Peptides against a protein of PDB entry 3PUK. Designs and how they scored, part 120

Target 1, 227 residues: chain A of PDB entry 3PUK
Amino acid sequence: ERGLKSVVWRKIKTAVFDDCRKEGEWKIMLLDEFTTKLLSSCCKMTDLLEEGITVIENIYKNREPVRQMKALYFISPTPKSVDCFLRDFGSKSEKKYKAAYIYFTDFCPDSLFNKIKASCSKSIRRCKEINISFIPQESQVYTLDVPDAFYYCYSPDPSNASRKEVVMEAMAEQIVTVCATLDENPGVRYKSKPLDNASKLAQLVEKKLEDYYKIDEKGLIKGKTQS

## One batch from the design tools (peptide; made by RFdiffusion4, then SolubleMPNN)

Design b2_p15_3_s2 (from b2_p15_3, 7 letters changed)
Fold by OpenDDE base, seed 2:
Structure b2_p15_3_s2 (fold): chain B 227 residues (1-227), chain A 15 residues (1-15)
Amino acid sequence: as target 1 above (227 residues)
Amino acid sequence: DIELLNEEKRKYFFS
């Protein structure tokens, strides 16, 4: 049993592959840096083949058109990844694939979403956010993908304070995706260090958990769970 | 749930 890895895989399978599955249809899957790591951590190529993926391509690289096949974009909602997608579908004459299914690993900012909507809406069959922004390492262990997190969190330079907040916000968001994936609303525990980073991160996580598990349209609420 | 609402809205647009 792979524990967290299996949970992540099951979520991806249900949220992504099952969502866009069509009988007898193969798709090309486009990955970015994060989703490459993510899938590598929780599945094998044979698993992807079983889900109807014939080939995996790096979204950042120039690729030959395969116009008869639909493309499954499993990517992070970043300007870089979105721009690469837009290049694939932005021009009718240069459309690389038949159509696109887009699954973002996290919330796609309105600015990026609107950019996609304005230029490529007709090519898109699905566009969803699946909220997996972490890499499972062990049964109960995960890592976060936040660039330069260590540097900014522990920078003694006050000029990095704003960047530190951005990094901590990103980490908190990714931690919440773990909770969402596990269907948990845990109490947050941390160890205090000479710096207040852990406390600040805990506060951010708690706030985001509250936002995530607020009362829905049906009046459903998820209480705190053990972690 | 604002996130759910956003997802539903996007689903509606691209479905």
Scores: peptide ipSAE 0.019, ipTM 0.538, DockQ to the pose 0.082
Fold by OpenDDE base, seed 3:
Structure b2_p15_3_s2 (fold): chain B 227 residues (1-227), chain A 15 residues (1-15)
Amino acid sequence: as target 1 above (227 residues)
Amino acid sequence: DIELLNEEKRKYFFS
């Protein structure tokens, strides 16, 4: 009935909550700005309680230690979110929780992953990437979380060209996560005028889709689906 | 391939 929202929730339930579920165990869940919006868009607090979450906390805020409880981190693979995690587990004296389960919304760069591994590997019981980097609005509508995307895409300043490319890559990656969530490999349609941004983005999306669906779970190449 | 990468990453991390 909720369309894309229901699909996203089911994905999160399967990939995150079912993955770290322990009978009779309650966890504290840590969210960043993006995952707060994501969960708010597709579930209620009662749903989280049913999944064994007693409290949700903002990872960016100062928090009281609860050293007897395990923490579920559902966060973006960004330096800011990772740094906040490292602050929670970086030293024995600073350890806020009993252990950590980490679920990233997208690919975590090796640089960030290595920082985590070097600092607090013993505290981590699970680390997984779930590939959901979009906000569902309704059955067939979603939004992206790319900072300053509008500014860089439409900036007339040539000095922003490199940043525009980074933004375009980030947008393309997030669109691919939507396709992956829906199990679709669509043809990309766009309106090119007045700028070529849509064309560039379409090309990036097509390329990333090809890479993502190069081999499916059955070892076969996934063909194009209807969009 | 992303699922495979995740599996490999986990194995490496917790090995």
Scores: peptide ipSAE 0.018, ipTM 0.518, DockQ to the pose 0.087
Fold by OpenDDE base, seed 1:
Structure b2_p15_3_s2 (fold): chain B 227 residues (1-227), chain A 15 residues (1-15)
Amino acid sequence: as target 1 above (227 residues)
Amino acid sequence: DIELLNEEKRKYFFS
């Protein structure tokens, strides 16, 4: 399959697993709600075993220490997930694992990063941000993960206008991650009826795409793709 | 651009 699922898996394999791979070494992988769905959508347990993952644990649950093993944290950059990580490696408590590799699915806010740096920097072997904030459903279909998106996008209450904008911003950000994953800078198509939400979202996506592809790694501007 | 900068910064810190 050369669809979206395959592309997402290849990106995760390259950005996460290949980055921390060591011959003969097994790791415990810690997932949150989003990354559980993400991996479930694009790989099998056998694939993870091949990448050196012996067991998958939920970061939100209490876990027994396995001090001889390193831990791979593939998590969203949220206060909840970061707090769980900090409990595992914080200076005030015993370390649950030998060391940590952290891969965030999006940019980690400076506030959260500083908390990590201040409390457990010595336990971290890798800390990287990847750009995958969507769930591939089919070869050409994906789903966004924005809480309460449906409610706010279709709310008739004008008091929800500000929250609607926040939701649309988050959705646009995630759509851009799809384009980045596919290495595309597409034109945006939408259905304008019955509400203007699609038009607003399209404008946000286009703006963010322009910002994202303004300068590539070599300082070049990426032109629009046909897709 | 921002992504590269952040990645490099974090890599440097934890390398």
Scores: peptide ipSAE 0.019, ipTM 0.517, DockQ to the pose 0.078
Fold by OpenDDE base, seed 4:
Structure b2_p15_3_s2 (fold): chain B 227 residues (1-227), chain A 15 residues (1-15)
Amino acid sequence: as target 1 above (227 residues)
Amino acid sequence: DIELLNEEKRKYFFS
């Protein structure tokens, strides 16, 4: 049975590890909070070793330079993670690693990307977005990494409305990455009672799916699929 | 290696 974990791992293997693989080369891999959870959900340390990763480091922690080794950054496109990367390569004298391969789990905002390009472009050999913003738990189950999603989605406090929208957007984006990972463009179904959260989320997902496939690198528009 | 790096930079940052 094709478990979602296996699918996710296969995608990471092809999109990240195979992409930056060099025979006989070992890399240090830098992870943030999300990617730590992601990899933990779909692989073992032995798997990473097989992919040429010698050690995993937390990007948020202070780390000693290993200037002779290249670094593989598998991180979320957040200001915090990007800032940590920038600290690693922002100064020629303070470069922690020989070079960097960056793989973002989702779309990196232009503002962050421009900061990277402006400050660290000479140190970067790869920079890709792989569009995996979910954590597989079971064969057909995934978890979204949206802080306080439950609270805001179900809060009766109108003061939380704005934050609820932000959370809904984030959830929709992550759901789209699931669909992308599975190569699906599903028809979205939902129950509208007792709250309209499902309806709102469904609409957001549908719109974002449309946008995703329209702007796909191959320029392909995928028709609706049945899953 | 430098040449390859430059090509990759173009691919990832300029395309």
Scores: peptide ipSAE 0.013, ipTM 0.429, DockQ to the pose 0.089

Design b2_p15_3_s3 (from b2_p15_3, 8 letters changed)
Fold by OpenDDE base, seed 2:
Structure b2_p15_3_s3 (fold): chain B 227 residues (1-227), chain A 15 residues (1-15)
Amino acid sequence: as target 1 above (227 residues)
Amino acid sequence: SIELLDEEKRKEFFS
């Protein structure tokens, strides 16, 4: 139907649902703000039911324990989402679910990962980073999830220069995840007016693509593709 | 099990 949406769904199905699937087992799935939008953009509830998800819950909300069921956490590696997870499994008396499968949409910072490992390691059956940090809109259209991106990128205040760079780095990372998802190594095209932000972003994307598309295990280099 | 994105996984991801 919509190319990018179907590709994203296929990626999630393979990386998340197939990865933790057990015959006859149902799971509760915990979503945060980003993953709610992500799944809503590329699947229906019926699709999730077919993947063994019985209920979708918001990780930020107070939830009743379902101690006999395992939980699938599909969340962003943010302090807020991680803290909510930790509340679910931080103590034996407070464990809301039987066990956890955690799938992060991006690289989990070492500080957060170590915090999880230190407090909840026994409850974790799987922890995986799947590298999907964008929302598909159409076949070739997606939106980035970078908080305050507009504010910092277009701020005339020089004091925000460092934050602008951080935002651009995050945007570039998300664009690379799109390329990886689509198995593409595109040539970057951009319009630079009125600010040079697009050029800077393009450079960051190109640099990251170069890092990813190095010689593979077979000694092959993937060439440029059209996107 | 824990599966993190390292260089080997990145290569696999783009292969």
Scores: peptide ipSAE 0.081, ipTM 0.668, DockQ to the pose 0.196
Fold by OpenDDE base, seed 3:
Structure b2_p15_3_s3 (fold): chain B 227 residues (1-227), chain A 15 residues (1-15)
Amino acid sequence: as target 1 above (227 residues)
Amino acid sequence: SIELLDEEKRKEFFS
């Protein structure tokens, strides 16, 4: 029996590294804030070396060009990360690397995707969306990455109601990615006190799980597998 | 399926 960390690593290995592997080829890997935390939680540098990664770079930092090497971008689909990618490949004279493989940790909005397509499509060898938007902590524990979640969920200010809804949607989406990773369709349980946040989040998760499994690759509806 | 949607996007991107 393997813990959540090993499952997450196995998924990344299969979905990212095995997908872009080329015999004898080494790549530079670019990470953002989230994917740095994600990989740090489930692998070691030696593991990345075995997958053909020579060095890891921070996408947010100014970097010297290594024009003879291809780059593997494992990043979140955010405006900040996408803008940094565009800086690397937006100009013919300023291309940082030979080519790019892009793997997003979640669905990339059409606005961002179109921006990439319009600017540097010729430099991209692969673009794929992965469904991993959480950080494993222990064998059966994970952490969500939702900015200011605590503040908005527990804010007594009515003016924060709209932002609270956005935060809860993001949390629900990330929980569903965990279930998808584990191939589970659980029954959702919660404690409602002191606020109704847990109830609302549970409803969002249940709805998203239902939608996810209804439209799987074979059009199958997967029933509840765990409580 | 998230995977199916991804395949469609990739096809469009590299078409």
Scores: peptide ipSAE 0.033, ipTM 0.698, DockQ to the pose 0.087
Fold by OpenDDE base, seed 1:
Structure b2_p15_3_s3 (fold): chain B 227 residues (1-227), chain A 15 residues (1-15)
Amino acid sequence: as target 1 above (227 residues)
Amino acid sequence: SIELLDEEKRKEFFS
């Protein structure tokens, strides 16, 4: 299949599965709400089996220890998901799995990272931050996962102005991750609404794109692309 | 091994 779904899958395959793959080894994969939606949007269970995943489990649920198996945590860098991980490996005597590979879908805040480092570092064989915080829907369609985005962006209450800015910034970050995934530096277009939200969001995206493409991950300067 | 977006965090993890 063509389009954004394939690109997202290729990125996950390269950044996550190829990174921790060991021939003949099966892993248990732990997912949260976001990564469950993400993987379901761009792959099948058969694809995961081919990547050495024997079973996927919800990180939020109680799970029986499988101490002979290594665990792959593909999770968002949220307090809830991190707390669940900490419960799995926070105590030497209560480790759920043999070892952990952690892949965050975005930058992990220092506060959360420090908690992990302080309590579970010995159990972690790999920790990687990737940059995928969107859900592909169709070939060129994606959805953003920003809590309460609709409420704050369209709130007529001036008291929500600060929260609106936070939401728009989060949305802009996710849009930039799409561009990074597609290796594009597009011109930003929007449909104007009675509110200036679309214009403000466009400005944020343009600024963040400019910052990102000063130097890419390969040290190359990118020009603007057609989109 | 650690591969973080923040290089300083990476250094701290291995220190």
Scores: peptide ipSAE 0.033, ipTM 0.653, DockQ to the pose 0.174
Fold by OpenDDE base, seed 4:
Structure b2_p15_3_s3 (fold): chain B 227 residues (1-227), chain A 15 residues (1-15)
Amino acid sequence: as target 1 above (227 residues)
Amino acid sequence: SIELLDEEKRKEFFS
């Protein structure tokens, strides 16, 4: 029993694979850096085959068209990943695949979403935000994928203050996605000193938890849990 | 079909 890994896999299975599954149909799956790590942490290639994935491709790489097959994009909502998707479907003559199913690991910014909508909406059969922005490591442990998180959070340089806030927001968001995945609304505990990072992060998490449970996937409002 | 976490954004998409 893999604990959090199994929970994450189950979430992906239900939110992504079951969502777009069609009997007898195989898809090409496109992954970015984050989702490669995510899937690697909680499943094997054999598991993906069972879910109707014939091959995994790196979205960042140049790929040959397979126009007869539909593509499952399981990607983070980043400019880089979205740009790669747009190159796959941005023009009629250069469509790499028959159609696209897009599953974002988190909220897709309006700017990126609008860009997708404007350029390749006709190619999209499904677009879903699934709210999984963390990597399960152990039964009760997850890893945040925030670039330079450690550096900025612990930097004493005031010039990094703005970037630190951005990193803290990203970390808080990912923590909330863990809670959402586990269906938990925990009380937040933190240890202060020597830095206020834990306190700030706790505040951000609490705020985002409140926001999430106001408009969760099922439209439910949940109270605090005892986790 | 589009399924977004933000209900308002979803509504906007289909409007």
Scores: peptide ipSAE 0.066, ipTM 0.634, DockQ to the pose 0.200

Design b2_p15_3_s4 (from b2_p15_3, 8 letters changed)
Fold by OpenDDE base, seed 2:
Structure b2_p15_3_s4 (fold): chain B 227 residues (1-227), chain A 15 residues (1-15)
Amino acid sequence: as target 1 above (227 residues)
Amino acid sequence: MIELLDEEKRKYFFS
């Protein structure tokens, strides 16, 4: 199947599970709100079991230590998720797990990365960004999980203008991850109602696509695809 | 080509 869900799953399998796979080893997987939704959209528990995941835990909840097992953190690069990780490994108390593999769904800001590095680098076996910041809904349809996007995009309050820009930037970045996942550099079309939000978002996406595909992994310029 | 269908619902279509 070549649907978006299957593509997302294959990318996660390759970028995350295959990357940290150890023969005969089981891991505990820690998820946050976004990655819970993401995995729920593209796989089943049986799929995760096949990838060596024995237990899935919510990173936000208090959890009992399993010190003999390594933990796979598949999380968004947010202060909340990172702080929860740091509590597992970065405190004066005993670490909850044997070691950590961290896979971020998007670019991790330097501030957060440095915080992790300073606190518990010795416990980390992997720390990668896989660039999947969308939820596949259909074969060719996805949604974005940007907090309060609707409110800020359509707020009549001028004081929210800056937040609107931030939200649109975040959405555009997530859309680029879709394109990256599909290995596509498409043209962008939009439908808009009274407001020009869709137009602005489209422009941001186009700009970010240009930046992203300026040079591919082989040092080649990737032109626009037919998609 | 990517089409922004419903920005209010953050729904997007890739074609």
Scores: peptide ipSAE 0.019, ipTM 0.342, DockQ to the pose 0.027; fails the geometry check
Fold by OpenDDE base, seed 5:
Structure b2_p15_3_s4 (fold): chain B 227 residues (1-227), chain A 15 residues (1-15)
Amino acid sequence: as target 1 above (227 residues)
Amino acid sequence: MIELLDEEKRKYFFS
């Protein structure tokens, strides 16, 4: 049985590092909050060095330009992360790095993508979505990075119902990325206690799994796995 | 198989 951490690392290695690797070339890697946690969960700095990463920087922090080096952005498709990227490359005279490779952890909304395209297309060598929006904890355990998920899911305030739905959708999407990463289409089991949150989430996950595998790369419908 | 738990804070299990 494959450990989830190793599977995640292998996928990142293949989808990100192998994709942008050039012999003898070192890159600066920019991470956001989520991807920092993600990489910390499945690799060490020595692993990143082997993949040609010399320095890791926080995309949210003010950083000194290193104009002779290319940058690898492994970031979430959020306005905050994208805006930070745009600040690095938005001005021709103020580019912090030589060029950019962008790898999003999930689907990048058209609005954000178009914003990137309009401002700094010439600086981008790669732009891909790798669909890893979870953090592996153990071989069979992962966590999701959904802000305030607990609060909205368990809020007794009816005014939070709409936000709860949004949060549930986000969690379901992330769970699907786990399944995709593992190449599995599992059945979903849940334990409901005082609330029906798990039931609702399970239904969303099942639906999204169906949708995902209906339009997979091969155009095939993957049957349910027993995992 | 994915197990979802109501009281787990963003924690999910495979079985």
Scores: peptide ipSAE 0.021, ipTM 0.336, DockQ to the pose 0.026; fails the geometry check
Fold by OpenDDE base, seed 3:
Structure b2_p15_3_s4 (fold): chain B 227 residues (1-227), chain A 15 residues (1-15)
Amino acid sequence: as target 1 above (227 residues)
Amino acid sequence: MIELLDEEKRKYFFS
């Protein structure tokens, strides 16, 4: 019996903890709002301790330096989270930690990646994207963390049209990460009425799925599954 | 293919 939560945890364990594991080494883990919810949904503190995490800190909060310990950043690729990271390592004399391992929940834009490279590349031991941008609720249910998605999708104000598109794109990306996590390339079904939001989102998801599975981890093209 | 290569570059850039 493999629920979505267990699949997500196993992926995080493999992609993050196993990747940066050093025998006998403890790390401080930095989380943002999304990854806090994500880990809370699929693991316990005891699980994190077993993976060599001694302390969990909120990346947005002021923190005391622990310069002798390495830090594991499991964060969203947002300007806010990246800026907080840069504050921790931007100054040679004021680094909060010995070194950093960075794991992004999704694709990190080049603009943010370049900022990281230009500022503190020497402090970074790993920088990877693990493509988990959803929160598992139960075996077959997940939620997305897109701020104000409901408002922009259903706003009657024409001035929100551009923001609606951005939100739709973000949701589509996150849905693709669910499919990728489950190793599925499903057909997308939706309810068309009363608005065309579902249709638009479905089209975006289908397009992004096609793009994703043209270039998978194995370099293979995955056909549609019966999910 | 380009996306895969970019991801791999990022993976090993700091290693």
Scores: peptide ipSAE 0.014, ipTM 0.458, DockQ to the pose 0.080
Fold by OpenDDE base, seed 1:
Structure b2_p15_3_s4 (fold): chain B 227 residues (1-227), chain A 15 residues (1-15)
Amino acid sequence: as target 1 above (227 residues)
Amino acid sequence: MIELLDEEKRKYFFS
Protein backbone atom coordinates (compact mmCIF):
# COMPACT_ATOMS: atom_id res chain seq x y z
CA GLU B 1 0.00 0.00 0.00
CA ARG B 2 1.25 3.44 -0.96
CA GLY B 3 -1.51 5.29 0.80
CA LEU B 4 -1.33 7.82 3.59
CA LYS B 5 -1.23 5.14 6.30
CA SER B 6 1.86 3.59 4.76
CA VAL B 7 3.57 6.95 4.45
CA VAL B 8 2.83 7.78 8.08
CA TRP B 9 4.13 4.43 9.27
CA ARG B 10 7.32 4.79 7.25
CA LYS B 11 7.89 8.21 8.73
CA ILE B 12 7.38 6.93 12.27
CA LYS B 13 9.61 3.95 11.61
CA THR B 14 12.41 6.15 10.31
CA ALA B 15 12.08 9.06 12.73
CA VAL B 16 11.36 7.09 15.90
CA PHE B 17 12.13 3.40 15.83
CA ASP B 18 15.20 3.42 13.59
CA ASP B 19 16.58 6.32 15.59
CA CYS B 20 16.60 4.47 18.90
CA ARG B 21 17.01 0.88 17.71
CA LYS B 22 19.61 -1.29 19.35
CA GLU B 23 20.15 -4.90 18.40
CA GLY B 24 18.73 -7.30 20.94
CA GLU B 25 17.21 -4.54 23.03
CA TRP B 26 13.55 -4.41 23.96
CA LYS B 27 11.83 -1.23 25.07
CA ILE B 28 8.65 -0.28 26.81
CA MET B 29 6.67 2.24 24.81
CA LEU B 30 4.60 4.93 26.48
CA LEU B 31 1.71 6.46 24.56
CA ASP B 32 -0.84 9.16 25.21
CA GLU B 33 -4.33 9.48 23.81
CA PHE B 34 -3.32 10.93 20.46
CA THR B 35 -0.38 8.62 19.74
CA THR B 36 -2.48 5.61 20.68
CA LYS B 37 -4.93 6.57 17.97
CA LEU B 38 -2.12 7.40 15.57
CA LEU B 39 -0.34 4.07 15.86
CA SER B 40 -3.62 2.17 15.81
CA SER B 41 -4.40 3.79 12.49
CA CYS B 42 -1.18 2.90 10.68
CA CYS B 43 0.36 -0.23 12.20
CA LYS B 44 -0.27 -3.55 13.93
CA MET B 45 1.08 -4.92 17.17
CA THR B 46 3.29 -7.26 15.17
CA ASP B 47 4.88 -4.24 13.52
CA LEU B 48 5.74 -2.79 16.91
CA LEU B 49 7.18 -6.08 18.08
CA GLU B 50 9.44 -6.10 15.05
CA GLU B 51 10.64 -2.64 16.07
CA GLY B 52 11.68 -3.88 19.50
CA ILE B 53 8.65 -2.89 21.54
CA THR B 54 7.69 -5.50 24.09
CA VAL B 55 4.97 -3.66 25.99
CA ILE B 56 2.80 -0.64 25.34
CA GLU B 57 1.73 1.41 28.33
CA ASN B 58 -0.57 4.37 28.77
CA ILE B 59 1.48 7.27 30.07
CA TYR B 60 -1.45 8.56 32.13
CA LYS B 61 -1.85 5.37 34.15
CA ASN B 62 0.11 4.24 37.17
CA ARG B 63 2.80 1.80 36.15
CA GLU B 64 5.18 -0.46 38.00
CA PRO B 65 8.87 0.30 37.61
CA VAL B 66 10.87 -1.76 35.14
CA ARG B 67 14.27 -0.39 35.97
CA GLN B 68 16.28 -2.67 33.71
CA MET B 69 14.46 -1.55 30.55
CA LYS B 70 14.61 1.65 28.58
CA ALA B 71 11.40 3.49 27.79
CA LEU B 72 10.31 4.99 24.50
CA TYR B 73 7.96 7.92 24.96
CA PHE B 74 5.98 8.71 21.85
CA ILE B 75 3.74 11.50 23.05
CA SER B 76 2.18 14.85 22.27
CA PRO B 77 3.96 17.93 23.60
CA THR B 78 1.29 18.73 26.19
CA PRO B 79 1.63 19.67 29.84
CA LYS B 80 -0.27 16.54 30.83
CA SER B 81 1.98 14.12 28.95
CA VAL B 82 5.14 15.95 29.99
CA ASP B 83 4.08 15.94 33.63
CA CYS B 84 3.58 12.20 33.48
CA PHE B 85 7.05 11.79 32.02
CA LEU B 86 8.53 13.99 34.72
CA ARG B 87 6.94 11.81 37.39
CA ASP B 88 8.72 8.83 35.87
CA PHE B 89 12.19 10.44 35.85
CA GLY B 90 12.06 13.82 37.54
CA SER B 91 11.43 12.79 41.12
CA LYS B 92 14.04 12.43 43.82
CA SER B 93 12.90 8.84 44.10
CA GLU B 94 14.03 5.99 41.91
CA LYS B 95 13.43 6.20 38.19
CA LYS B 96 10.76 3.96 36.72
CA TYR B 97 12.94 2.95 33.77
CA LYS B 98 16.62 2.70 32.89
CA ALA B 99 16.52 5.61 30.46
CA ALA B 100 14.17 7.51 28.18
CA TYR B 101 13.82 8.21 24.49
CA ILE B 102 11.34 11.01 23.85
CA TYR B 103 9.68 11.68 20.52
CA PHE B 104 7.11 14.45 20.33
CA THR B 105 4.47 14.49 17.62
CA ASP B 106 4.92 18.24 17.21
CA PHE B 107 7.11 21.12 18.29
CA CYS B 108 7.53 21.14 22.04
CA PRO B 109 7.14 24.59 23.58
CA ASP B 110 10.24 25.98 25.25
CA SER B 111 8.49 26.11 28.60
CA LEU B 112 7.89 22.37 28.57
CA PHE B 113 11.30 21.60 27.17
CA ASN B 114 12.99 23.64 29.86
CA LYS B 115 11.10 21.74 32.54
CA ILE B 116 12.37 18.48 31.11
CA LYS B 117 15.91 19.78 30.78
CA ALA B 118 16.00 21.09 34.33
CA SER B 119 14.69 17.97 36.04
CA CYS B 120 15.76 14.83 34.20
CA SER B 121 18.20 15.57 31.38
CA LYS B 122 20.60 12.86 32.54
CA SER B 123 17.94 10.19 32.02
CA ILE B 124 17.23 11.10 28.41
CA ARG B 125 19.08 9.47 25.52
CA ARG B 126 17.06 11.08 22.72
CA CYS B 127 14.66 13.96 22.44
CA LYS B 128 13.24 14.69 19.01
CA GLU B 129 10.25 16.36 17.47
CA ILE B 130 8.43 14.88 14.51
CA ASN B 131 5.67 16.53 12.54
CA ILE B 132 2.69 14.16 12.64
CA SER B 133 -0.38 15.77 14.13
CA PHE B 134 -3.11 13.94 12.23
CA ILE B 135 -4.73 10.51 12.03
CA PRO B 136 -4.74 8.69 8.69
CA GLN B 137 -8.15 7.09 8.21
CA GLU B 138 -7.79 5.76 4.69
CA SER B 139 -5.25 5.83 1.90
CA GLN B 140 -6.36 9.34 0.98
CA VAL B 141 -8.28 10.46 4.05
CA TYR B 142 -7.14 11.85 7.38
CA THR B 143 -8.71 13.41 10.45
CA LEU B 144 -7.57 16.08 12.86
CA ASP B 145 -7.48 15.80 16.63
CA VAL B 146 -8.61 19.21 17.85
CA PRO B 147 -10.82 19.19 20.93
CA ASP B 148 -14.18 20.90 20.54
CA ALA B 149 -13.34 21.94 17.00
CA PHE B 150 -16.84 21.30 15.74
CA TYR B 151 -18.46 23.35 18.46
CA TYR B 152 -16.28 26.41 18.09
CA CYS B 153 -16.22 26.40 14.31
CA TYR B 154 -19.99 26.37 14.08
CA SER B 155 -20.94 28.25 17.22
CA PRO B 156 -23.26 31.17 16.51
CA ASP B 157 -22.14 32.87 19.72
CA PRO B 158 -19.88 35.86 19.00
CA SER B 159 -18.15 35.35 22.33
CA ASN B 160 -16.54 32.23 20.88
CA ALA B 161 -14.77 34.16 18.11
CA SER B 162 -11.37 34.15 19.81
CA ARG B 163 -11.62 30.46 20.61
CA LYS B 164 -12.63 29.77 17.04
CA GLU B 165 -9.43 31.41 15.85
CA VAL B 166 -7.35 29.26 18.18
CA VAL B 167 -9.05 26.13 16.90
CA MET B 168 -8.51 27.13 13.29
CA GLU B 169 -4.83 27.81 13.96
CA ALA B 170 -4.44 24.37 15.47
CA MET B 171 -6.22 22.74 12.56
CA ALA B 172 -4.08 24.61 10.06
CA GLU B 173 -0.92 23.47 11.80
CA GLN B 174 -2.06 19.87 11.68
CA ILE B 175 -2.90 20.11 7.99
CA VAL B 176 0.59 21.43 7.33
CA THR B 177 2.00 18.33 9.02
CA VAL B 178 0.06 16.22 6.52
CA CYS B 179 1.65 18.13 3.68
CA ALA B 180 5.06 17.81 5.28
CA THR B 181 4.57 14.08 5.71
CA LEU B 182 3.68 13.75 2.05
CA ASP B 183 6.44 16.17 1.05
CA GLU B 184 3.94 18.32 -0.81
CA ASN B 185 3.22 22.02 -1.02
CA PRO B 186 -0.25 21.97 -2.54
CA GLY B 187 -2.79 24.57 -3.37
CA VAL B 188 -5.72 24.53 -0.99
CA ARG B 189 -9.27 23.93 -2.21
CA TYR B 190 -12.37 24.48 -0.11
CA LYS B 191 -16.13 24.88 -0.18
CA SER B 192 -17.06 28.47 0.59
CA LYS B 193 -20.65 27.82 1.65
CA PRO B 194 -22.53 27.99 3.92
CA LEU B 195 -20.01 29.62 6.30
CA ASP B 196 -16.68 31.30 5.67
CA ASN B 197 -14.88 28.93 8.04
CA ALA B 198 -13.39 26.91 5.21
CA SER B 199 -12.08 30.05 3.55
CA LYS B 200 -10.46 31.26 6.76
CA LEU B 201 -8.89 27.88 7.38
CA ALA B 202 -7.60 27.73 3.82
CA GLN B 203 -5.91 31.09 4.21
CA LEU B 204 -4.25 29.98 7.42
CA VAL B 205 -3.03 26.77 5.80
CA GLU B 206 -1.65 28.63 2.80
CA LYS B 207 0.21 31.04 5.04
CA LYS B 208 1.65 28.28 7.19
CA LEU B 209 2.68 26.27 4.13
CA GLU B 210 4.52 29.28 2.80
CA ASP B 211 6.34 29.65 6.09
CA TYR B 212 7.13 25.95 6.32
CA TYR B 213 8.48 25.60 2.79
CA LYS B 214 10.12 29.00 2.59
CA ILE B 215 13.51 27.41 3.06
CA ASP B 216 14.17 23.68 2.87
CA GLU B 217 17.04 21.81 4.53
CA LYS B 218 19.37 22.89 1.73
CA GLY B 219 18.34 26.52 1.85
CA LEU B 220 16.22 26.31 -1.28
CA ILE B 221 12.69 27.54 -1.80
CA LYS B 222 10.24 24.76 -2.56
CA GLY B 223 7.64 25.68 -5.15
CA LYS B 224 4.01 24.66 -5.24
CA THR B 225 3.17 21.09 -6.19
CA GLN B 226 0.28 20.07 -8.43
CA SER B 227 -1.48 18.03 -5.84
CA MET A 1 14.50 26.52 9.51
CA ILE A 2 14.10 27.64 13.09
CA GLU A 3 12.32 24.43 13.91
CA LEU A 4 15.11 22.37 12.42
CA LEU A 5 17.71 24.27 14.38
CA ASP A 6 15.81 23.69 17.58
CA GLU A 7 15.52 20.00 16.84
CA GLU A 8 19.22 19.73 16.19
CA LYS A 9 20.01 21.60 19.36
CA ARG A 10 17.84 19.28 21.40
CA LYS A 11 19.31 16.24 19.72
CA TYR A 12 22.77 17.44 20.56
CA PHE A 13 21.91 18.12 24.16
CA PHE A 14 20.56 14.64 24.82
CA SER A 15 22.91 12.68 22.57
Scores: peptide ipSAE 0.020, ipTM 0.476, DockQ to the pose 0.079; fails the geometry check

